# Peptides against a protein of PDB entry 7Z53: the designs that were tried, part 40

Target 1, 150 residues: chain A of PDB entry 7Z53
Amino acid sequence: PRIKNQADCIPFFRSCPACPGSNITIRNQINALTSFVDASMVYGSEEPLARNLRNMSNQLGLLAVNQRFQDNGRALLPFDNLHDDPCLLTNRSARIPCFLAGDTRSSEMPELTSMHTLLLREHNRLATELKSLNPRWDGERLYQEARKIV

## One batch from the design tools (peptide; aimed at target 1 N55 S57 D80)

Design b2_p25_7_s2 (made by RFdiffusion4, then SolubleMPNN; from b2_p25_7, 13 letters changed)
Fold by OpenDDE base, seed 2:
Structure b2_p25_7_s2 (fold): chain B 150 residues (1-150), chain A 25 residues (1-25)
Amino acid sequence: as target 1 above (150 residues)
Amino acid sequence: DFEKELAELYKNQPYYEIPEEVYTE
């Protein structure tokens, strides 16, 4: 991101610390989280999957979020469209399909699901902040820059 | 119908709504 002054500072970064007053403890925490999951598990390692994980209806560089469910107003991962959805088959009465993430195992490991969800929220937060700081950036730029920070 | 509901959900990719303030320059 482009930093012009102190007001344009984003509070934490992973790879690009651009805030003079940033707390290194916060940075370390973010690095620990992303190293644990691998960003590719959030964004997808393949381009077709990566596109499916994005909100492509606007130029805000956001990741897609679940439209059926929220966690007390906070975003959840979108659902995957699996031919034989194991999540649906496990408990047919619940009717909850598997989540879509960069890793197909996201719904099989609650720990991964939680972490992916947190990183999803962080990406969208960062993209939103970047849009505020750089109103002229298009969706691709916002998405890529937010991805680098996460 | 649940199947139709899911089909519609997948067809219409879920999108995040952001605050209107973000669009201000």
Scores: peptide ipSAE 0.112, ipTM 0.629, DockQ to the pose 0.149
OpenDDE base, seeds 1, 3, 4, 5: peptide ipSAE 0.026, 0.019, 0.015, 0.025; ipTM 0.399, 0.420, 0.447, 0.470

Design b2_p25_7_s3 (made by RFdiffusion4, then SolubleMPNN; from b2_p25_7, 11 letters changed)
Fold by OpenDDE base, seed 3:
Structure b2_p25_7_s3 (fold): chain B 150 residues (1-150), chain A 25 residues (1-25)
Amino acid sequence: as target 1 above (150 residues)
Amino acid sequence: SFEEELRKEYENQPYYKIPESVYKE
């Protein structure tokens, strides 16, 4: 990941979860991840959370992305605002806070972060494409239509 | 451009507060 704001720089590093191991291990890991992921993991099942997961600054129907860091130019999940952040407490040296997702279990299962990130990127990609195809659609329409496809 | 607009939104619209614990040793 790349640090965007050097003024408030924080350490942020995550190893590639799929890089080590055999192809079988990678496949099993992906299968395990997909078994725990549904739409609520990405979008949230409660309206207040769902709104917080969205970029409400425009009419593009995008999900919110991390404002401090990105992964080689690509989006990362936004940080959560937990007072007692278990991710920070678990590994103090890493100093990486929990990411905001649609399900509280995301904090308990950090391996889901990669899948959530991929789906975040896919949603925003789809919303962008839908905007190009349907320029008169507002943010709500774009968000909902992209959500249906993801 | 549309792409520039997206970039600005990704970079300039805060959605979270960084916990103070992140800055502690």
Scores: peptide ipSAE 0.126, ipTM 0.609, DockQ to the pose 0.069
OpenDDE base, seeds 1, 2, 4, 5: peptide ipSAE 0.019, 0.006, 0.013, 0.025; ipTM 0.490, 0.363, 0.376, 0.457; seeds 1, 4 fail the geometry check

Design b2_p25_7_s4 (made by RFdiffusion4, then SolubleMPNN; from b2_p25_7, 11 letters changed)
Fold by OpenDDE base, seed 5:
Structure b2_p25_7_s4 (fold): chain B 150 residues (1-150), chain A 25 residues (1-25)
Amino acid sequence: as target 1 above (150 residues)
Amino acid sequence: SFEEELRREYENQPYYKIPEEVYTE
């Protein structure tokens, strides 16, 4: 996601202090994060979470997308439904909850959020293409096949 | 119809440009 103006800014909750250092330290941190991110973190490691990350409203095999916000017309991660949402507590006026993803740290690190968002879009793109190639596949087949490719 | 439902669902998902052949059954 790209922040174009103040209205596009989404607050994040950080559970630990930022590491001291220069731009190189920040770059190394980002590189370290991306090196440990794989597609499984987008889909969730547990079945209950994996189901919650899917769009179950149709048979298109899609991952769920945000229902309130878009990034220049493109999909963003869906929000979670936490009883005591730390993201809501971070900025009371914004009233924006934490993102729902396979990694619970997504709302703590914008870089992870961005990567998960890109992979979300890629999955949905693949599922769409697979539907075009295999129009009679159901949502489960489309989801599983797209997940294999990602 | 099924085609109309697919079109509506894809239009509500801003993730990808919808290919026309996706509407075929």
Scores: peptide ipSAE 0.054, ipTM 0.595, DockQ to the pose 0.058
OpenDDE base, seeds 1, 2, 3, 4: peptide ipSAE 0.018, 0.024, 0.091, 0.060; ipTM 0.508, 0.488, 0.661, 0.603; seeds 2, 3, 4 fail the geometry check

Design b2_p25_8 (made by RFdiffusion4)
Pose (drawn by RFdiffusion4):
Structure b2_p25_8 (pose): chain A 150 residues (1-150), chain P 25 residues (1-25); non-standard residues A16 CSO
Amino acid sequence: as target 1 above (150 residues)
Amino acid sequence: SPLEEALAAAMADPTLAARIAAYRA
């Protein structure tokens, strides 16, 4: 009904196999995230990304927030610096990149981005309250406790 | 408020952009 040219096709990349190039093993696929319901979409599933998501400028246990833009004085997710950045293509003049989050699909829909941004703010809210209660806690403890709650 | 102060402190992270750039290098 839409593609009248049968020489055309819809693009598709096979998933990456767990055992590349093998003739012995039955091909299986890979999960890049923790299977647990643990908010890995907020905090990341690999140690470097997790650090990059954290605010390292102080001992407050915060996740990083966007430094150029706010939503009526509230935090937005930080931008990611991707090579193949699809978000810039949606509006050339706006030049607004994809967001950095615990998962790489946070920008797929604005509706989805809103839920990520909400959980980012909630973490920082909890970390702030926990600091008021327990001034002796360092940045790592505040981070872990807020993460545990989220 | 404490939340406004925490947000301002978070936005002043001088290394955030550099860290993201190094991570994606």

Design b2_p25_8_s1 (made by RFdiffusion4, then SolubleMPNN; from b2_p25_8, 9 letters changed)
Fold by OpenDDE base, seed 3:
Structure b2_p25_8_s1 (fold): chain B 150 residues (1-150), chain A 25 residues (1-25)
Amino acid sequence: as target 1 above (150 residues)
Amino acid sequence: SAYDEALALAQADPLLDARIAALSA
């Protein structure tokens, strides 16, 4: 969500708190990210899809990441598992399957793919920091709290 | 801006760039 008031202040974000008057650059960055993308497109609007977008192999509250590729060590969106993958069919030379996202319209809005990637990374970063601050929180708590912050 | 960062990310990663290009075709 956008940080518009003191109630929306986040005590940690990247290198400094994301609060009014704390760091304009960081605050503007997170506000910009959330202004461009409906969070439901990242997390999924329906529970079954939301579960598929999560890393369920641990209790770290992370979103699933691509298991085949990384961007210089940083996470990419996971691939979907479609029987007849339209992304593979439309451009056979690219050999890149569809990314899994929270909104099926993501295939129609390629400009959002990079935003989804950034928000994926941000969620996982936040979840990791929350785990450090709250070691006893389980994966569900970490996921939900990170989701609220993004 | 965040948009510029996203665009830069897309252009810097060959896989992401290729996927975006494929979806736009």
Scores: peptide ipSAE 0.029, ipTM 0.536, DockQ to the pose 0.033
OpenDDE base, seeds 1, 2, 4, 5: peptide ipSAE 0.020, 0.020, 0.022, 0.022; ipTM 0.445, 0.449, 0.480, 0.489

Design b2_p25_8_s2 (made by RFdiffusion4, then SolubleMPNN; from b2_p25_8, 10 letters changed)
Fold by OpenDDE base, seed 3:
Structure b2_p25_8_s2 (fold): chain B 150 residues (1-150), chain A 25 residues (1-25)
Amino acid sequence: as target 1 above (150 residues)
Amino acid sequence: SAYDEALALAQADPNLEARIKEYYA
């Protein structure tokens, strides 16, 4: 997260400040989210995984979303494609496979799953807005610029 | 259109433009 003035700011969570005198409350909220969850957990630290987390069906720079389920019309994390899916094996009654994310713990900890979901939605919203503002940008540019903001 | 598809997928925030400008200010 980008910090302009830290004079009136206090530490907030891990790496972001809370600036009471600032009118950029929405920005601070996003900073708080990214402070809690490292961006690498959302985007993946390895290039092959990072590509698998993206929607490669278009040039919109979006992260992939679940194609089977939504949360009241909002996006959820995509399912992973594991040969031996541990999520299915440990709880057969639920019949829900593991989610695909930059961190394998996403399916292990519901709290992380929720945060990853929120950041997924935020990225896609940012990419959408950037496309509107810069219609000539390709998917790679949109993805990278949105990633910088998150 | 591609933009309409993006809006549907992203659940766009109407205040997003302002947030982006604030980020880069």
Scores: peptide ipSAE 0.017, ipTM 0.457, DockQ to the pose 0.069
OpenDDE base, seeds 1, 2, 4, 5: peptide ipSAE 0.000, 0.015, 0.007, 0.008; ipTM 0.313, 0.404, 0.383, 0.360; seed 2 fails the geometry check

Design b2_p25_8_s3 (made by RFdiffusion4, then SolubleMPNN; from b2_p25_8, 9 letters changed)
Fold by OpenDDE base, seed 3:
Structure b2_p25_8_s3 (fold): chain B 150 residues (1-150), chain A 25 residues (1-25)
Amino acid sequence: as target 1 above (150 residues)
Amino acid sequence: SAYDEALELAQADPELEARIAAYYA
């Protein structure tokens, strides 16, 4: 449910609350964040990481999604599998492990986590659409073509 | 917009809300 009371707004970006009607500066800062998240942050710049970010269980060209949680039916980033998870170590009370992404900073800043989540969903949406348009494309082709569009 | 979607995500996802709260605590 959406927050109706402005006093109950959750901070979203650089200590600015995620409130409707906030000043244009806050929105501009959030928009600027989108320019900072490039494809390498979503897909990984190293091949081993890139493979781990993909759903390799099928030929749909999808990025991997969280297998434990969804956001009202929508995909979330998968959890990383770290021996010494810094996210858990930093705030033990929160008990939220690091997310797996192309950039480790995505787990450090909720703003980046949110953006990566949106881009994850967009990639998978595009891959799904491309599969519909090109049923003969394999997973690699779907993944690469979707990646080019994002 | 991306902003609207991000805002919706932050308010609708309990786990993300928890992370945000923890980040700014």
Scores: peptide ipSAE 0.009, ipTM 0.389, DockQ to the pose 0.035
OpenDDE base, seeds 1, 2, 4, 5: peptide ipSAE 0.006, 0.000, 0.009, 0.007; ipTM 0.349, 0.317, 0.388, 0.346; seeds 1, 4 fail the geometry check

Design b2_p25_8_s4 (made by RFdiffusion4, then SolubleMPNN; from b2_p25_8, 10 letters changed)
Fold by OpenDDE base, seed 3:
Formats: structure tokens, C-alpha cells, sequence
Structure b2_p25_8_s4 (fold): chain B 150 residues (1-150), chain A 25 residues (1-25)
């Protein structure tokens, strides 16, 4: 949800609210961007797809990231695994396969791809912070709580 | 413009260069 008031605190640790000043500013910037993107496009609206978008190798509640490429150490969207990859077929020079996201349009519209990348990074950042604050939370809890905040 | 916005957002993914060019060609 969009944060309208920068003074608003969110609960992070137990029932106590957390007011991360620096994080609030960043979150507001991200929320401004989310005005153009449905969260379902990031997380998937169907359970099988949603699971495929997650990193299931650990209990950190993270979204899956690209295993081949990074942007100066920062995460990129994972590639999809399509038998007949339309992204490769339509743009031979780019040689970039379709990205895996909650909406197939992410690979069609560069704006969406970029936005999804930013939201991916934000989710994983939030999940990491939540893990630090709540070390006993399992991967499912971390994923769901981070998803609610984004 | 939509094009300018795409370029600005493309900083998130350098792999989008060719796709942006193709989309707005």
C-alpha cells in the first residue's frame, strides 16, 4: 500500500512499531512507482506461478533472482524457461530470453521490466530486514510480511 | 514522455537497452 504520511510507522518487531527514517523515504519513492503497477504483476495471482517466483532454496522469504546476470551486484529478474521463447525469437540481436514475472507483459514492455526489477529488489531488502528484526520467522512469514509492505 | 520514463527506469536493468530500442522503434 502507498504510504501517504511519512510520519506513519509500521510494525516490524513484535507488536512495536518501527519508524526507519531512511527506509520511509525509500519506501515512499517505491510506493510512488507502485501506483502504476499491480502487486499481482510482481508476485503472481496464481499460486503455482507465485511459488516459482520465490527463492525456495532457503527460509529467507526472498523472491528469486537472475542466476546469470547482476547489475553491478544488484539483482535482476530471473529468466523464464520457455520451450519456444518468444523474446529470443522476436529479437535475435538482443539474445535475452523472457523474464519470469507475475505478468507476461513484463517482458513485452521495458517499463514494466524495470519496475518489476525495482520491486524485486525492494521486496528482498524488506525480507532481509524483517529477518534481522524477527529471526524466528520462517520463510513463509517473511515472504508474506514483506509482500504486505511493498 | 513514456520513452523518457523507460530510459530512466532502465537503470535498474542494463539488459533492457535493446528491448527499449525495439519497443519504440
Amino acid sequence: as target 1 above (150 residues)
Amino acid sequence: SAYDEALALAQADPLLDERIKAYYA
Scores: peptide ipSAE 0.154, ipTM 0.657, DockQ to the pose 0.028
OpenDDE base, seeds 1, 2, 4, 5: peptide ipSAE 0.007, 0.027, 0.144, 0.048; ipTM 0.392, 0.473, 0.667, 0.481

## One batch from the design tools (peptide; aimed at target 1 R51 N52 N55 Q59)

Design b2_p26_1 (made by RFdiffusion4)
Pose (drawn by RFdiffusion4):
Structure b2_p26_1 (pose): chain A 150 residues (1-150), chain P 26 residues (1-26); non-standard residues A16 CSO
Amino acid sequence: as target 1 above (150 residues)
Amino acid sequence: DEEAIEEAQEQQERDRETKLEEQEAD
């Protein structure tokens, strides 16, 4: 009904196999995230990304927030610096890149981005309250406690 | 506390650089 040219096709990449190039093993695929319901979409599933998501400027246990833009004085997710950045393509003049989150698909829909941004703010809210209660806690403890709650 | 913050910032910058290098290599 839409593609009249049968020489055309819809693009598709096979998933990455767990045992590349093998003739012995039955091909299986890979999960890049923690299977647990643990908010890995907020905090990341790999140690470097997790550090990049954190605010390292102080001992407050905060996740990093966008430094150029706010939503009526509230935090937005930080930008990611991707090589193949699809978000810039949606509006050339706006030059707004994809967001950095615990998962790489946070920008797929604005509706989805809103939920990520909401959980980012909630973490920082909890970490702020926990600091008021327990001034002796360092940045790592505040981070872990807020993460545990989220 | 100031030294720990500097060290954590330096690690974060190294992680960001590594990420960019991996993207260029691929």

Design b2_p26_1_s1 (made by RFdiffusion4, then SolubleMPNN; from b2_p26_1, 13 letters changed)
Fold by OpenDDE base, seed 5:
Structure b2_p26_1_s1 (fold): chain B 150 residues (1-150), chain A 26 residues (1-26)
Amino acid sequence: as target 1 above (150 residues)
Amino acid sequence: MEEEIRRAQEQRERDLAARRERQLAL
């Protein structure tokens, strides 16, 4: 390796090898970077943010959802609580705050908003299914197992 | 389970409102 001092390195994994147990000699690469980025966008990269993105009022392992709006009964991203909310300032007529997400750009890019909304829904679906299958699991276990599947 | 999720979401909103009120009082 060119860099001898690993203490100065950011732990950055681009891919992990995946060997299917079948007689297929093809070594697949799992894109660890994409999964890491996706996880940071939905779940937050920092522990305080990650906690704010969760519904901590119960033991269901759910992410927080919007309390004011739904998409035909389906969950939307929750609103953030910013002191100087740029979303409220940009469109004063709509009175829509910025969304709370792991990536702050989720309020600026509709594609990111949509993706985060889908992954939010999928996480909550998975956590609900996992609770049905494992009634004794607490909210932390449900959250972590759903997060691993997403 | 859906009703439990709904009740839990409503409780979260109440908890967040109470936190905001406490922060404004400080």
Scores: peptide ipSAE 0.024, ipTM 0.477, DockQ to the pose 0.077
OpenDDE base, seeds 1, 2, 3, 4: peptide ipSAE 0.000, 0.013, 0.000, 0.000; ipTM 0.259, 0.361, 0.215, 0.211; seed 3 fails the geometry check

Design b2_p26_1_s2 (made by RFdiffusion4, then SolubleMPNN; from b2_p26_1, 20 letters changed)
Fold by OpenDDE base, seed 2:
Structure b2_p26_1_s2 (fold): chain B 150 residues (1-150), chain A 26 residues (1-26)
Amino acid sequence: as target 1 above (150 residues)
Amino acid sequence: MQAEIEKKQAEKKKAEEERKELQLLA
């Protein structure tokens, strides 16, 4: 079986073939995952962007979350503040701005939006857990330690 | 005395905000 759309593929490395039997049959492939999560997609590759992605209102080391919407109480990506927001222009009635993330493509692909949202939630979960384990850590320490784990 | 009260109020407000944020994450 071939995946026709390569854009939807998870980068697996094809390793060893396995034959199900002695008969002439289609070989099964054993694959290995070769991909990793690039933290820059979540945290930003530049310091100014990284700061904008953080919740700086407290010392919890959290990433910023959407202030207007939640998904059944769960966090969503914050909105960006663009002068010419293409997301607002595409659907004027919805009035939903583009999301802010480390990757500018976060609003271009629903898959990226979902992944960034999940990683945002994971970071905040980790930061919260680290705060519980280390009550004296400040926001910077919590943020950095959570970032290392994600 | 007034400065100390303001400091305590600021700390209380900070603690409340942190509690609210943690509750939103739960």
Scores: peptide ipSAE 0.112, ipTM 0.645, DockQ to the pose 0.025
OpenDDE base, seeds 1, 3, 4, 5: peptide ipSAE 0.064, 0.068, 0.048, 0.112; ipTM 0.590, 0.596, 0.558, 0.645; seed 3 fails the geometry check

Design b2_p26_1_s3 (made by RFdiffusion4, then SolubleMPNN; from b2_p26_1, 19 letters changed)
Fold by OpenDDE base, seed 2:
Structure b2_p26_1_s3 (fold): chain B 150 residues (1-150), chain A 26 residues (1-26)
Amino acid sequence: as target 1 above (150 residues)
Amino acid sequence: MEKEIAEKQAKQQEDLARRRALQLLA
């Protein structure tokens, strides 16, 4: 690799190539994400990630929120649990890990962080209101219905 | 007959839930 000091590198991985077909001059990439319409950037494209993004401690259909920090009582994105967390490497004194979201880029740009935070809050708002309107709904239904609205 | 009534009620409940959900968008 061009960069010799790999200890400080952010582990970006290039996507797997798609089948080139008849065009061998242009490298195509495999799309590993679900459709934009399902808001996979918020909810994840894979079931294990999707479960990790949910608050599974109750039946309220909520997304997981940060356990260390809040924005004046308002939810923030939860932290991820990464081995060799690149966010911790950027500022060792701050000790702020990367955020966990459906989009792995959520910690790379403030705009994405903000949007994901907003959508997380909106989901939780919707789920809460849906619970109020439909007290008999379980957590799974609340989550799915809120997700459909988002 | 009971099954049909139950299905009708379930559909009505679902429709009501949808309407309520849409109201959250207003």
Scores: peptide ipSAE 0.023, ipTM 0.468, DockQ to the pose 0.023
OpenDDE base, seeds 1, 3, 4, 5: peptide ipSAE 0.020, 0.018, 0.017, 0.024; ipTM 0.446, 0.420, 0.329, 0.500; seed 5 fails the geometry check

Design b2_p26_1_s4 (made by RFdiffusion4, then SolubleMPNN; from b2_p26_1, 20 letters changed)
Fold by OpenDDE base, seed 2:
Structure b2_p26_1_s4 (fold): chain B 150 residues (1-150), chain A 26 residues (1-26)
Amino acid sequence: as target 1 above (150 residues)
Amino acid sequence: MAEEIARKQKEQQEALEERRKLQLLL
């Protein structure tokens, strides 16, 4: 990084360039995300993140939910475990970490947080219903089939 | 032959039923 003092920096990284072979006048960016069709904003585009977003404590195919807070008994997004959590730094009194979602921006805008929360709830609803309909399905199949519906 | 056909038919029927169950969630 060109900036040596990272303590005062907002951790925005410039996308890697995609150089088209014939015309270098227009700087394109490499897309590191999966297609929008697979709901990568909910599930993540990378396997490690996708795994962290899952409830791996059971074979129900559920996404991970917040363990500290609920919205009138309804699930919220799980918290992330960031070393330098910007959400903790912005409001030290509340001590509310950033949310973990497939989109890292999930905590930047309340609208996005809300949409991610709804989609998480919908996934978990679908996975639960799929388990009811198909009791023999394992957690991986439930997760993947719910993901395809969302 | 008959047993293998019956197995394949059963597998197809199960797959169809599973697919129908999925459609009910949409």
Scores: peptide ipSAE 0.021, ipTM 0.380, DockQ to the pose 0.021
OpenDDE base, seeds 1, 3, 4, 5: peptide ipSAE 0.018, 0.021, 0.018, 0.018; ipTM 0.442, 0.482, 0.384, 0.418

Design b2_p26_2 (made by RFdiffusion4)
Pose (drawn by RFdiffusion4):
Structure b2_p26_2 (pose): chain A 150 residues (1-150), chain P 26 residues (1-26); non-standard residues A16 CSO
Amino acid sequence: as target 1 above (150 residues)
Amino acid sequence: SLSSGLPEITPEEAEQQLAEALAAAA
């Protein structure tokens, strides 16, 4: 009903195999995330990304927030610096890149981005409250406790 | 550099911030 040219096709990349190039093993695929319901979409599933998502400027246990833009004084997710950045293409003049989150699909829909941004703010809210209660806690403890709650 | 662009604190600065937070709580 839409593509009248049968020489055309819809693009598709096979998933990456767990055992590349093997003739012995039955091909299987890979999960890049923790299977647990653990808010890995907020905090990341690999140690470097997790550090990049954290605010390292102080001992407050915060996740990093966007430094150029706010939503009526509230935090937005930080930008990611991707090579193939699809978000810039949606509006050339706006020049607004994809967001950095615990998962790489956070910008797929604005509705989805709103849920990520909400959980970012909630973490920082909890970490702030926990600092008021326990002033002796360092940045790592505040981070872990808030993460545990989220 | 981190994607936020924020400066990272040193160990000395981190200890100082904790000390200040404990002094303020007292």

Design b2_p26_2_s1 (made by RFdiffusion4, then SolubleMPNN; from b2_p26_2, 9 letters changed)
Fold by OpenDDE base, seed 2:
Structure b2_p26_2_s1 (fold): chain B 150 residues (1-150), chain A 26 residues (1-26)
Amino acid sequence: as target 1 above (150 residues)
Amino acid sequence: SLPSGLPELSEEERKKQLEEALAAAE
């Protein structure tokens, strides 16, 4: 965690507490928004899917990102590797596979995809920050701690 | 799976819509 001494901090449902000097109002708003959002859409509710959504190539605790496309240098959701990909079957000329996310609707609505993408980026940002603050943490710890905050 | 009622978007169109949605969400 980023706070060394949390004795004077107010614990929240999320692992990022509100401490003196911080804007508690902003933190409360963030917590309210993220608590309303079912994070399972980002992380997956089943362990096999959750593992597939993670970047297992390193110990940085990151979620997997698209290896083919970026949004002005920023991360996008990875493509799924479905046999008989319904997205490809729907539009064979476009040849755009389904995105891999916590639910199957990620590729159906750009608005939903964008939300998933933003949360993906936030997770990876948090994991990166946690790695900087806690260099000894392995990928599992970084992933779990970032997940608690998102 | 994609519903059959969704419009067929090209790669460029999907990218534009995603970028627009991302810009609106940020």
Scores: peptide ipSAE 0.041, ipTM 0.517, DockQ to the pose 0.019
OpenDDE base, seeds 1, 3, 4, 5: peptide ipSAE 0.030, 0.046, 0.018, 0.026; ipTM 0.477, 0.503, 0.431, 0.446; seed 3 fails the geometry check

Design b2_p26_2_s2 (made by RFdiffusion4, then SolubleMPNN; from b2_p26_2, 10 letters changed)
Fold by OpenDDE base, seed 5:
Structure b2_p26_2_s2 (fold): chain B 150 residues (1-150), chain A 26 residues (1-26)
Amino acid sequence: as target 1 above (150 residues)
Amino acid sequence: MLPSGLPELSEAERAEQLAAALAAAA
């Protein structure tokens, strides 16, 4: 490693070994940060971020959506609340903040923006359908079950 | 950045969305 002083380093593990029962020479790895399928783009990898990405105003298990704009009735990514918002600093005339997403790069590339938007919509669609099918489920269960499906 | 041309939601539209969400949660 390039950094010699590791006293203040945060131990970070991206993957863990997965040892199959078969006698194969390949050491398989599983995601140790989030889940087997990394959906951190949607849900974040840290609990505080995950909470900010959720609509906590109700018990529908929904992700937060943009409160200023929509796309023909369809949800858009919510805006972030950054102190030094690079989107605001770069284009002061547009006055459009950066998007809040699990991936901090969500505002840097249209491809990421689009993908995150679609996955956000899909989660909310799933949560809504799950609520319809299971009216007694609370918001946490709806969120988690929708997350499992995504 | 949001594409230029998307209209902002009116206060009424935002209120309706909130009301709908609250009604669904009740």
Scores: peptide ipSAE 0.049, ipTM 0.421, DockQ to the pose 0.057
OpenDDE base, seeds 1, 2, 3, 4: peptide ipSAE 0.000, 0.006, 0.034, 0.039; ipTM 0.247, 0.279, 0.432, 0.518

Design b2_p26_2_s3 (made by RFdiffusion4, then SolubleMPNN; from b2_p26_2, 15 letters changed)
Fold by OpenDDE base, seed 5:
Structure b2_p26_2_s3 (fold): chain B 150 residues (1-150), chain A 26 residues (1-26)
Amino acid sequence: as target 1 above (150 residues)
Amino acid sequence: MRFSGLKELSEEERKKELAERLELAE
């Protein structure tokens, strides 16, 4: 079941339908997050990427998090493992690899990085709460239900 | 990009976080 107390939830909406007139001939989608945020950048548009974005070491339905760094105790996006990592090539002194996400913009644009980080945190929070409410749910169900809410 | 104000995690801290999540789920 969905969490009843939504006071602590972040109201993220992927998109909303919009019809310009009474004669509904066309249907547009409005991105309610930002003009450039796509949930596919968080969950992956294809199965191989989606698996890499998930924490598959347990049955908690969590997304993978950064294993090297935290932001004041909060989770960060995981690093990717690219052969020719453009982030490492851009600033050789920083030695920070690209984040694992839907595209490289998630590592280059602070706005995208922040939004995807928030969505990752919210997913993991939801999955944890769903596990508490439904102890018998497996990791796949927890992941899918949390994804539906986000 | 550089991460300022971030904390590097130890192996012990990573294990502790996972353990806490598992305990909350039980």
Scores: peptide ipSAE 0.065, ipTM 0.594, DockQ to the pose 0.046
OpenDDE base, seeds 1, 2, 3, 4: peptide ipSAE 0.052, 0.051, 0.053, 0.048; ipTM 0.578, 0.559, 0.590, 0.556

